Peptides against a protein of PDB entry 3HTU. Designs and how they scored, part 10

Target 1, 75 residues: chain A of PDB entry 3HTU
Amino acid sequence: RRPEEWGKLIYQWVSRSGQNNSVFTLYELTNGEDTEDEEFHGLDEATLLRALQALQQEHKAEIITVSDGRGVKFF

## One batch from the design tools (peptide; made by RFdiffusion4, then SolubleMPNN)

Design b1_p10_5_s3 (from b1_p10_5, 5 letters changed)
Fold by OpenDDE base, seed 1:
Structure b1_p10_5_s3 (fold): chain B 75 residues (1-75), chain A 10 residues (1-10)
Amino acid sequence: as target 1 above (75 residues)
Amino acid sequence: LMKELEEKAK
C-alpha cells in the first residue's frame, strides 16, 4: 500500500470509531490496544509518518512534535 | 507526553 492508502485506512478507523479530535502518540496509534484489530496495526513508523503527512495535507490530521516525542491529532 | 501533546494540539 502507498502512504496515502494507509492514511485512508487510518482515517476511516478514526471516523468509524469516533476518534475524531483525539490525540495519539505515533506508537499507540500502530501498537496500542485500540487499533489491534486494524490492518494498520504494526505499521512501521516511517510509513505511518508518511501516511499521516498525506492526511495532514488534507487537513484531516496534524502531526505534533514536542520535546518528549511526536503525536498526531485527528480532525 | 500525551498531556503535553494534548495541550499543544489545542
Scores: peptide ipSAE 0.091, ipTM 0.733, DockQ to the pose 0.824
Fold by OpenDDE base, seed 5:
Structure b1_p10_5_s3 (fold): chain B 75 residues (1-75), chain A 10 residues (1-10)
Amino acid sequence: as target 1 above (75 residues)
Amino acid sequence: LMKELEEKAK
């Protein structure tokens, strides 16, 4: 899958599960309990970041990069 | 958003 395709799957989960306006660390998106049954669980962080960047271009997410960790907010 | 992440992380 291309990064934008992963982004589509991730956002589908966000919208269908009612996680809009939620904040996640990048780790818990792919390693957390809430996404254990999703296809993107276990996705490598590099591909995840590119997927989220695609969503960010569509104004569906905003990546939060700080010195102590990273995360994402979905809209 | 940064604040929200910090709240999420604690």
Scores: peptide ipSAE 0.117, ipTM 0.733, DockQ to the pose 0.236
Fold by OpenDDE base, seed 3:
Structure b1_p10_5_s3 (fold): chain B 75 residues (1-75), chain A 10 residues (1-10)
Amino acid sequence: as target 1 above (75 residues)
Amino acid sequence: LMKELEEKAK
């Protein structure tokens, strides 16, 4: 799958599960309990970032970078 | 970390 396709799957989960306006660490998104049944669970961080960047371009997400890590907010 | 991210996201 292309990053954009992963982004689509991720956002579909966000929308259908009511996670809009929620914040996740990148680790939680792919390794957390909330997404353990999703196809993108276990996705490598590099691909995840590209997927999120695609969503960010569509104004559906914002990647957050702090001094001690990174996360993402979905809209 | 999550708390810090949430604060920054506001």
Scores: peptide ipSAE 0.098, ipTM 0.734, DockQ to the pose 0.849
Fold by OpenDDE base, seed 2:
Structure b1_p10_5_s3 (fold): chain B 75 residues (1-75), chain A 10 residues (1-10)
Amino acid sequence: as target 1 above (75 residues)
Amino acid sequence: LMKELEEKAK
């Protein structure tokens, strides 16, 4: 799968999951309990970042980079 | 947004 295809899968999960909180750390998104059953669980961070960057270009996500870590907010 | 991440990461 291409990064943008991963992005689509991730965003589909976000949209369907009904999660009230749309903010995730990158680790939580691919290694957390909430995504254990998703195809993108265990996805390497490099590919994840590219996927999220694709979503960001579509204004569907915003990658958050701070001194103490990184995360993403989905819209 | 930054605050939201910080709170989430706690």
Scores: peptide ipSAE 0.122, ipTM 0.735, DockQ to the pose 0.234

Design b1_p10_5_s4 (from b1_p10_5, 5 letters changed)
Fold by OpenDDE base, seed 4:
Structure b1_p10_5_s4 (fold): chain B 75 residues (1-75), chain A 10 residues (1-10)
Amino acid sequence: as target 1 above (75 residues)
Amino acid sequence: LMEKLKEAAQ
C-alpha cells in the first residue's frame, strides 16, 4: 500500500470509532491496544508519518511536534 | 508526552 492508502485506512478507523478530535502519539496509533485489530497495526513509523502527512494535506489531521516526541490530532 | 501533545493541539 502507498502512504495515502494507509492514510485512508487510518482515517476510516478514526471516523468509525468516533476518535475525531482525539490526539494520539504515533506509537499509540500503530502499537496501542485500541488499534490492535486494524490492518495498520504494526505499521512502521516512517510509512505512518507519510500516511499522516497525506491526511494533513486534506486537513483531516494535524501532526504535532513537541520537544519530547510527535503525535497527531484527527479532525 | 501525551499531555504536551494535547496542550499543543489546542
Scores: peptide ipSAE 0.515, ipTM 0.904, DockQ to the pose 0.901
Fold by OpenDDE base, seed 3:
Structure b1_p10_5_s4 (fold): chain B 75 residues (1-75), chain A 10 residues (1-10)
Amino acid sequence: as target 1 above (75 residues)
Amino acid sequence: LMEKLKEAAQ
């Protein structure tokens, strides 16, 4: 899958599960319990980042960088 | 980390 395709799957989960306006660490998005049954669970962080960047271009997500790491907010 | 992210996301 292309990063944009992963982004689509991720955002579909966000929308269908009612996680819009929620904030995630990158780790919990792909390794957490809430996404355990999703196809993108276990996705490598590099590919995840590219997927989220695609969503960010569509104003569906914002990647957040702080001193201790990164996360994402979905819209 | 999460707490810092939430604060930054406001």
Scores: peptide ipSAE 0.497, ipTM 0.900, DockQ to the pose 0.905
Fold by OpenDDE base, seed 5:
Structure b1_p10_5_s4 (fold): chain B 75 residues (1-75), chain A 10 residues (1-10)
Amino acid sequence: as target 1 above (75 residues)
Amino acid sequence: LMEKLKEAAQ
């Protein structure tokens, strides 16, 4: 899958599960319990980041960088 | 980390 395809899958989960306007660490998005049954569970962080960047271009997500790491907010 | 992220996302 291309990064934008992963982004689509991720955002579909966000929308269907009512997680819009929620904030995630990158780790919990691909390694957390809430996404264990999702196709993108276990996705490497580099590919995840590219997927989220694709969503960010569509204004569906915002990648957040703080001193302790990175996360994402979905819209 | 999460608290910082949520704060930054406001």
Scores: peptide ipSAE 0.512, ipTM 0.903, DockQ to the pose 0.895
Fold by OpenDDE base, seed 1:
Structure b1_p10_5_s4 (fold): chain B 75 residues (1-75), chain A 10 residues (1-10)
Amino acid sequence: as target 1 above (75 residues)
Amino acid sequence: LMEKLKEAAQ
């Protein structure tokens, strides 16, 4: 799958799951318990980042960088 | 980390 395709799958999950918190760390998105059954679980961070960047271009996500690490906010 | 992310996203 291309990064854009991964982005689509991730965003679909975010939307369908009705997550209360729209902010995620990059780690929990692909390694967390909430996404264990998703196809993107275990996705490498590099590919994940590219997927999120694709969503960011569509104004569906914002990658956040802080001193302790990175995360993403979905819209 | 999450707390800081939420603050930054605010």
Scores: peptide ipSAE 0.519, ipTM 0.904, DockQ to the pose 0.821

Design b1_p10_6_s1 (from b1_p10_6, 3 letters changed)
Fold by OpenDDE base, seed 2:
Structure b1_p10_6_s1 (fold): chain B 75 residues (1-75), chain A 10 residues (1-10)
Amino acid sequence: as target 1 above (75 residues)
Amino acid sequence: PIPYVPLPPL
């Protein structure tokens, strides 16, 4: 899958599960208990980041990068 | 997941 396709799957999960407006660490998305049954569980961080960047371009997510942390908020 | 604005934990 391309990053954009991963992004779509991730966003679909976020939307269907009612996780919009929630903030996740990148680790939570791919290694968290809540996504254990999702196709994107275990996805490498580099690809995940590209997927999230694609969503960000569509204003569906915002990647939060601070001096001591990183996460993503979905809209 | 954390609702709204709080930054995710390290």
Scores: peptide ipSAE 0.048, ipTM 0.647, DockQ to the pose 0.078
Fold by OpenDDE base, seed 5:
Structure b1_p10_6_s1 (fold): chain B 75 residues (1-75), chain A 10 residues (1-10)
Amino acid sequence: as target 1 above (75 residues)
Amino acid sequence: PIPYVPLPPL
């Protein structure tokens, strides 16, 4: 899958689960309990970041920084 | 949750 395709799957999960406007760490998305049954569970962080960047380009997500860390907010 | 994850450069 291309990063954009991963982004689509991720956003579909966010939308269908009613978690728009929620903030996640990247770890939560790929290693969290809530996504264990999702195809993107276990996705490498580098690919995940590219997927989120694609969503950010579409204004569906925003990669944010807190202190020395990063996360993502979905819209 | 509070976002805090090391990431590669944007």
Scores: peptide ipSAE 0.088, ipTM 0.688, DockQ to the pose 0.182
Fold by OpenDDE base, seed 3:
Structure b1_p10_6_s1 (fold): chain B 75 residues (1-75), chain A 10 residues (1-10)
Amino acid sequence: as target 1 above (75 residues)
Amino acid sequence: PIPYVPLPPL
């Protein structure tokens, strides 16, 4: 999958599960319990970052700093 | 995940 395609899957989950307007650490998205059943679970952080950057271009997400680490806010 | 806008605790 292309990063944009991963981004689509991630955002679909965010929307369907009502997780919009939430903040995640990058780890939570791919390694957390909430996404265990999602195809993007276990996705490498590098690819995840590119996916989120694609969403950021569409103003659907914003990569932020959380506790001196990176996170993402979904809209 | 955490809410973007924190709510006051009940």
Scores: peptide ipSAE 0.149, ipTM 0.676, DockQ to the pose 0.039
Fold by OpenDDE base, seed 4:
Structure b1_p10_6_s1 (fold): chain B 75 residues (1-75), chain A 10 residues (1-10)
Amino acid sequence: as target 1 above (75 residues)
Amino acid sequence: PIPYVPLPPL
């Protein structure tokens, strides 16, 4: 899958699960318990970032800093 | 995950 396609899957999950207006660490999205059944679970961080950047261009997400790491806020 | 929007009052 291309990063844009991953972004679509991620946002679909966020939207369907009612997680809009929530903040995730990058680790939570791909390694967390909440996404264990999702296709993007286990996705490498580099590809994840590109996927989130695609969503950011569509104003559906914003990559932020949380504590001393990166996270993402979904809209 | 953590909520970005604060919860409304009860």
Scores: peptide ipSAE 0.163, ipTM 0.686, DockQ to the pose 0.033

Design b1_p10_6_s2 (from b1_p10_6, 3 letters changed)
Fold by OpenDDE base, seed 4:
Structure b1_p10_6_s2 (fold): chain B 75 residues (1-75), chain A 10 residues (1-10)
Amino acid sequence: as target 1 above (75 residues)
Amino acid sequence: QIPYRPLPPL
């Protein structure tokens, strides 16, 4: 799958689960219990970041980069 | 291990 395709799957999960406007760490999305049954569970961080960047370009997400970690807010 | 929720930007 291309990063854009992964982004679509991730955003669909966020929307279906009613978690829009929520903030996640990158680790939480791919390694958390809440996504164990999702296809993107276990996705490498590099590909995840590219997927989120695609969503950010569509104004569906905002990547948060801080000194001690990274996260993402979905809209 | 990364925190469950990130901190806001400075």
Scores: peptide ipSAE 0.138, ipTM 0.701, DockQ to the pose 0.070
Fold by OpenDDE base, seed 1:
Structure b1_p10_6_s2 (fold): chain B 75 residues (1-75), chain A 10 residues (1-10)
Amino acid sequence: as target 1 above (75 residues)
Amino acid sequence: QIPYRPLPPL
């Protein structure tokens, strides 16, 4: 899958689960309990980041980079 | 790294 395709799957999960406007750590998305049954569970962080960057270009997400971690806010 | 939310505010 291309990063854009991963981004689509991730955003679909966020939307279907009613978690729009929520903030996640990157770890939560690919390693968290809530996504264990999703195809993107276990996705490497580099590919995840590219997927989220694709969503960010569409104004569907904002990547958060802080000193104590990284995350993303979905819109 | 904090594995779960919340993160610091933007």
Scores: peptide ipSAE 0.125, ipTM 0.711, DockQ to the pose 0.070
Fold by OpenDDE base, seed 3:
Structure b1_p10_6_s2 (fold): chain B 75 residues (1-75), chain A 10 residues (1-10)
Amino acid sequence: as target 1 above (75 residues)
Amino acid sequence: QIPYRPLPPL
């Protein structure tokens, strides 16, 4: 899958689960219990970042990069 | 162990 395709799957999960406007750690998205049944569970962080960047281009997400870790907010 | 979610930057 291309990054934008992964982004679509991730955003679909966020939307269908009613978690828009929520913040996640990157680890939580791919390693958390809430996404265990999703195809993107276990996705490597590099690919995840590219997927989220694609969503960011569409104004559907904002990647949070701070000195102590990273996360993402979905809209 | 899942870390706590980060807060959005100010």
Scores: peptide ipSAE 0.142, ipTM 0.707, DockQ to the pose 0.059
Fold by OpenDDE base, seed 5:
Structure b1_p10_6_s2 (fold): chain B 75 residues (1-75), chain A 10 residues (1-10)
Amino acid sequence: as target 1 above (75 residues)
Amino acid sequence: QIPYRPLPPL
């Protein structure tokens, strides 16, 4: 899958589960128990970041990069 | 960009 396609799957999960406007760590998106049944569970960080960047271009997400960790807010 | 909760590293 292309990063854009992964982004679509991730956003679909966020939307379907009613978690819009929520903040996630990058870790919990791919390693948390909440996404264990999702296709993007276990996705490598590099691909995840590119997927989220694609969503960010569409104003559907905002990547949060701070010194003590990284996360993302979905809209 | 500021998180609303602690964001531990991946």
Scores: peptide ipSAE 0.123, ipTM 0.718, DockQ to the pose 0.186; fails the geometry check

Design b1_p10_6_s3 (from b1_p10_6, 3 letters changed)
Fold by OpenDDE base, seed 1:
Structure b1_p10_6_s3 (fold): chain B 75 residues (1-75), chain A 10 residues (1-10)
Amino acid sequence: as target 1 above (75 residues)
Amino acid sequence: MIPYVPLPPL
């Protein structure tokens, strides 16, 4: 999958599960319990970042700094 | 996951 396609899958999960208006660490998104059954679970951080950048261009997400690490806000 | 609540400006 291309980063844009991963971004679509991630945002679909965010929307369907009611996780909009939430903040995640990058690790939490791909390695946390909340996403264990999702196709993007285990996605490498580099690809995740590119996926989130695609969502950011669509104003659906914002990559941020959280507690000395990186995270993402979904809208 | 942390809820995000945007605050209104002053």
Scores: peptide ipSAE 0.032, ipTM 0.578, DockQ to the pose 0.034
Fold by OpenDDE base, seed 4:
Order: sequence, then structure tokens, then C-alpha cells
Structure b1_p10_6_s3 (fold): chain B 75 residues (1-75), chain A 10 residues (1-10)
Amino acid sequence: as target 1 above (75 residues)
Amino acid sequence: MIPYVPLPPL
């Protein structure tokens, strides 16, 4: 899958699970228990970032700094 | 941690 396609899958999960307006660390999205059954679980961080950047262009997400790392806020 | 962050109105 291309990053844009991953982004679509991620945002679909966010929307359907009611996780809009929530903040995730990048690790939580791909390694957390909440996404354990999702296709993007285990996705490499580099591809994840590109996926989130695609969503950011659509104003569906914003990559932010969380504590000392990066995270994402979904809209 | 997955905190809720309120969004500004449209």
C-alpha cells in the first residue's frame, strides 16, 4: 500500500471507533493494544509518518510533539 | 495515553 492508502485506513479506524479529537503517540498507533486488530498494526514508523502527512494535507490530522516524541491529533 | 483534545468550533 502507498502511504496515502495507509492514511485512509488509519483515518477510517479513527472515525469509526470515535477516536477523533484524540492524541496518539506514533508508537500507540502501530504498536498499541487499541489497534491490535487493524491492518496498520505493526506498520513501520517511516511509512506511518508519510501516511499521517497525507492526512495532514487533508486537515484530518496534525502531527505534533508529545512529551519528548512525536504524536498525532486526529480531527 | 490517549487524551481527548477539544477542537475549536467551525
Scores: peptide ipSAE 0.043, ipTM 0.604, DockQ to the pose 0.035
Fold by OpenDDE base, seed 5:
Structure b1_p10_6_s3 (fold): chain B 75 residues (1-75), chain A 10 residues (1-10)
Amino acid sequence: as target 1 above (75 residues)
Amino acid sequence: MIPYVPLPPL
């Protein structure tokens, strides 16, 4: 899958589970218990980041980088 | 060893 396709799957999960406006760490999305049954579970962080960047281009997500970590907020 | 996992942003 292309990053954009991964992004679509991720956003679909966020939307269907009613988690818009929520903030996640990258780890939570690919290694968290809440996504164990999702196709993107276990996705490498580099590919995940590209997927989130694609969503960010669509204004569906915002990647947050702090001094000691990264996260993503979905809209 | 468990690698570092970043916490959610403020």
Scores: peptide ipSAE 0.043, ipTM 0.644, DockQ to the pose 0.105
Fold by OpenDDE base, seed 3:
Structure b1_p10_6_s3 (fold): chain B 75 residues (1-75), chain A 10 residues (1-10)
Amino acid sequence: as target 1 above (75 residues)
Amino acid sequence: MIPYVPLPPL
């Protein structure tokens, strides 16, 4: 999948599960309990970042700094 | 960590 396609899958999960307006660490998105059943679980961080950058261009997410590293805010 | 973050005003 291209980064844009990963971004679409991630945002679909965010929207359908009611996680809009929430903040995640990058680790939580790909390694956390809440996403264990999602296709993007285990996705490498480099590809994840490109996916989130695509969402950021669409104003659906914002990559931020959080305690102990980077995170993402979904709208 | 899943804190709620309010959306910016329209």
Scores: peptide ipSAE 0.042, ipTM 0.606, DockQ to the pose 0.035

Design b1_p10_6_s4 (from b1_p10_6 with T5V E6P)
Fold by OpenDDE base, seed 2:
Structure b1_p10_6_s4 (fold): chain B 75 residues (1-75), chain A 10 residues (1-10)
Amino acid sequence: as target 1 above (75 residues)
Amino acid sequence: SIPYVPLPPL
């Protein structure tokens, strides 16, 4: 899958599960219990980041990169 | 943006 396709799957999960407006760490998305049954569970961080960047371009997510942490908020 | 509560590291 392309990063954009991963982004679509991730966003679909976020929307269907009612997780919009929530903030996740990247680890939570790919390694958390809430996504254990999702296709993107276990996705490598580099590909995940590219997927989220694609969503960010569509204003569907905001990647939060601060000195002491990293996360993503979905809209 | 900066979250109110700092996010844990990856």
Scores: peptide ipSAE 0.038, ipTM 0.638, DockQ to the pose 0.165
Fold by OpenDDE base, seed 3:
Structure b1_p10_6_s4 (fold): chain B 75 residues (1-75), chain A 10 residues (1-10)
Amino acid sequence: as target 1 above (75 residues)
Amino acid sequence: SIPYVPLPPL
């Protein structure tokens, strides 16, 4: 899958599960219990970042920097 | 843990 396609799957989960306006660490998004049943679970961080960047271009997400790493806020 | 990000004012 292309990063944009991964982004689509991720945002579909966000929308369908009511996680809009939620904040995740990158680790939680791909390794957490909340996404265990999703196709993007286990996705490598590099590809995840590209997927989220695609969503960011569409104003559907914002990659954030915190003191101990990076996270993402969905809209 | 989920990072805490303060929201902008209304």
Scores: peptide ipSAE 0.057, ipTM 0.620, DockQ to the pose 0.044
Fold by OpenDDE base, seed 5:
Structure b1_p10_6_s4 (fold): chain B 75 residues (1-75), chain A 10 residues (1-10)
Amino acid sequence: as target 1 above (75 residues)
Amino acid sequence: SIPYVPLPPL
């Protein structure tokens, strides 16, 4: 899958689970208990980041970078 | 943008 396609799957999960406006760590998305049954579970961080960047371009997400970590907010 | 919130590691 292309990063954009991964982004679509991730955003679909966010939307269908009613978690818009929620903030996640990258780890939570790919290794969290809540996404164990999702196709993007276990996705490598590099690909995940590219997927989220694609969503960010569409104004569907915002990648948050702080000194001690990164996260993402979905809109 | 989102207000500053401490985040755990990646």
Scores: peptide ipSAE 0.040, ipTM 0.656, DockQ to the pose 0.194
Fold by OpenDDE base, seed 4:
Structure b1_p10_6_s4 (fold): chain B 75 residues (1-75), chain A 10 residues (1-10)
Amino acid sequence: as target 1 above (75 residues)
Amino acid sequence: SIPYVPLPPL
C-alpha cells in the first residue's frame, strides 16, 4: 500500500470509531490495544509517518511533538 | 501514554 492508502485506512478507523478530535502517540496507533484488529496495526513508524503526513495535507490530522516523542491529533 | 495537548482558554 502507498502511504496515502494507509492514511485512508487509518482515518476510516478514526471516523468510524468516533475518535475524531482525539490525540494518540504514534506507538498507540500501530501498537495499541484499540487498533489491534486493524490492518494498520504493526505498521512501521516510517510508513505511518508518511501516511499521517498525507492526512495532514488534507487537514484531517496534525502531527505534534511532545516531550516524550511524537503524536497525532485527528480532526 | 497519550500526549497532553493544552486547550485554549474558554
Scores: peptide ipSAE 0.052, ipTM 0.610, DockQ to the pose 0.043

Design b1_p10_7_s1 (from b1_p10_7, 6 letters changed)
Fold by OpenDDE base, seed 3:
Structure b1_p10_7_s1 (fold): chain B 75 residues (1-75), chain A 10 residues (1-10)
Amino acid sequence: as target 1 above (75 residues)
Amino acid sequence: SLLEKIKEAA
């Protein structure tokens, strides 16, 4: 899958899952319990980042970088 | 926590 395709799958999950919080660390998005049944669970961070960057270009996500890591806010 | 830091920065 291309990064854009992964982005689509991730965003579909965000939209359908009824999540109370739309902010995630990159780690919990691909390694957390909430996404265990999703196709993108276990996705390498490099590919994940590219997928999120694609979503960011569409204004569907915002990648957040702090000193100790990265996260993402979905819209 | 890292998550809280990210949420605060969001």
Scores: peptide ipSAE 0.411, ipTM 0.876, DockQ to the pose 0.819
Fold by OpenDDE base, seed 4:
Structure b1_p10_7_s1 (fold): chain B 75 residues (1-75), chain A 10 residues (1-10)
Amino acid sequence: as target 1 above (75 residues)
Amino acid sequence: SLLEKIKEAA
């Protein structure tokens, strides 16, 4: 799958599970308990970042960078 | 925590 395709799957989960307006660390999005049954669970962080960047271009997500890590807010 | 920092920055 291309990053844009992963982004689509991730956002579908966000929308269907009612996680809009929620904030995640990149780690818990792909390694957390809440996404264990999702296709994107275990996705490498590099590909995840590209997927989220695609969503960001569509104003569906905002990548947040702090001194000791990164996260994302979904809209 | 990292999560708290991210939430505060959001």
Scores: peptide ipSAE 0.413, ipTM 0.877, DockQ to the pose 0.926
Fold by OpenDDE base, seed 2:
Structure b1_p10_7_s1 (fold): chain B 75 residues (1-75), chain A 10 residues (1-10)
Amino acid sequence: as target 1 above (75 residues)
Amino acid sequence: SLLEKIKEAA
C-alpha cells in the first residue's frame, strides 16, 4: 500500500470508531489496544508517518512534535 | 507522559 492508502484506512477508522479522544502517540496508534483489529496495526513508524503526512496535507490530521516524541491529532 | 505532552500541544 502507498502511504496515502494507509492514511485513508487510518482515517476511516478514526471516523467510524466514534472515539471522543482523537489524539494519539504514534506508538499508540499502531501498537495500542484500540487498533488491534485494524489492518494498520503493527505498521512501521516510518510508513505511518508518511501516511499521516498525507492526511495532514488534506487537513485531516496534525502531526505533533514534542521534545520526547511525536503524536497526531485527527480532525 | 508523552501522551499528555502531546495532548497539551494539540
Scores: peptide ipSAE 0.419, ipTM 0.879, DockQ to the pose 0.824
Fold by OpenDDE base, seed 1:
Structure b1_p10_7_s1 (fold): chain B 75 residues (1-75), chain A 10 residues (1-10)
Amino acid sequence: as target 1 above (75 residues)
Amino acid sequence: SLLEKIKEAA
């Protein structure tokens, strides 16, 4: 799958799951309990980042960088 | 936590 395709799957999950909080660490998305049954669980962080960057270009996500890590906010 | 810091920055 291309990063854009992963992004689509991730965003579909976000939309379907109706998360109370739309902010995640990158680790939570691919390693968290909430995504254990998703195809993108276990996805490497590099590919994840590219997927999220694709979503960011579509204004569907914002990648957040702090001194000790990264996360993402979905819209 | 990292998550809280990210949420605060969002």
Scores: peptide ipSAE 0.412, ipTM 0.876, DockQ to the pose 0.821

Design b1_p10_7_s2 (from b1_p10_7, 6 letters changed)
Fold by OpenDDE base, seed 1:
Structure b1_p10_7_s2 (fold): chain B 75 residues (1-75), chain A 10 residues (1-10)
Amino acid sequence: as target 1 above (75 residues)
Amino acid sequence: SLMEKIKEAA
């Protein structure tokens, strides 16, 4: 799958799951319990980042960088 | 925590 395709799958999950809080660390998206049954569980962080960057270009996500890690906010 | 920092920055 291309990063854009991963992005689509991730965003579909976000939309379907109806998360109360749309902010995630990158780790919990691919390694958390909430996504254990998703195809993108276990996805490497580099590919995840590219997927999220694709979503960011579509104004569907914002990648957040802090001193000790990264996260993402979905819209 | 990292999550709190991210949420605060969001």
Scores: peptide ipSAE 0.488, ipTM 0.898, DockQ to the pose 0.846
Fold by OpenDDE base, seed 3:
Structure b1_p10_7_s2 (fold): chain B 75 residues (1-75), chain A 10 residues (1-10)
Amino acid sequence: as target 1 above (75 residues)
Amino acid sequence: SLMEKIKEAA
């Protein structure tokens, strides 16, 4: 899958899952319990970042960088 | 925590 395709799958999950909190660390998005049943679970962080960057270009996500790591806010 | 830092920065 291309990063854009991964982004689509991720955003579909965000949209359909009824999440109460749309902010994630990158780690919990691909390694957390909430996404265990999703195709993107276990996705390498490099590919994840590219997927999220694609979503960011579409204004569907905002990548957040702090000193100790990265996260994402979905819109 | 990292999550709190991210949420604060969001």
Scores: peptide ipSAE 0.475, ipTM 0.895, DockQ to the pose 0.811
Fold by OpenDDE base, seed 2:
Structure b1_p10_7_s2 (fold): chain B 75 residues (1-75), chain A 10 residues (1-10)
Amino acid sequence: as target 1 above (75 residues)
Amino acid sequence: SLMEKIKEAA
């Protein structure tokens, strides 16, 4: 899958699970309990980041960078 | 925590 395709799957999960306006660490999104049943669970962080960047271009997500890590907010 | 920092920045 291309990054934008992963982004689509991720955002579909966000939408159908009612996670609008939710915030995740990148690790939580792909390794957390809430996404255990999703296709993108276990996705490598590099690909995840590219997927989220694609969503960010569409104003569906915002990647948040802090001093000791990164996360994402979905809209 | 990292999550708290991210949520604060969001």
Scores: peptide ipSAE 0.487, ipTM 0.898, DockQ to the pose 0.928
Fold by OpenDDE base, seed 4:
Structure b1_p10_7_s2 (fold): chain B 75 residues (1-75), chain A 10 residues (1-10)
Amino acid sequence: as target 1 above (75 residues)
Amino acid sequence: SLMEKIKEAA
């Protein structure tokens, strides 16, 4: 899958699970308990970042960078 | 924590 395709799957989960406007660390998005049954569970962080950047271009997500890591807010 | 920092920055 291309990063854009991963982004679509991730956002579909966000939308269907009713977690719009929620905030995640990048780690819990792909390694957390809440996404264990999702296709994107275990996705490498580099590909995840590209997927989220695609969503960011569509104003569906905002990548947040702090001193000790990164997260994302979904809209 | 990382999560707190992210939420504060959001």
Scores: peptide ipSAE 0.478, ipTM 0.896, DockQ to the pose 0.921

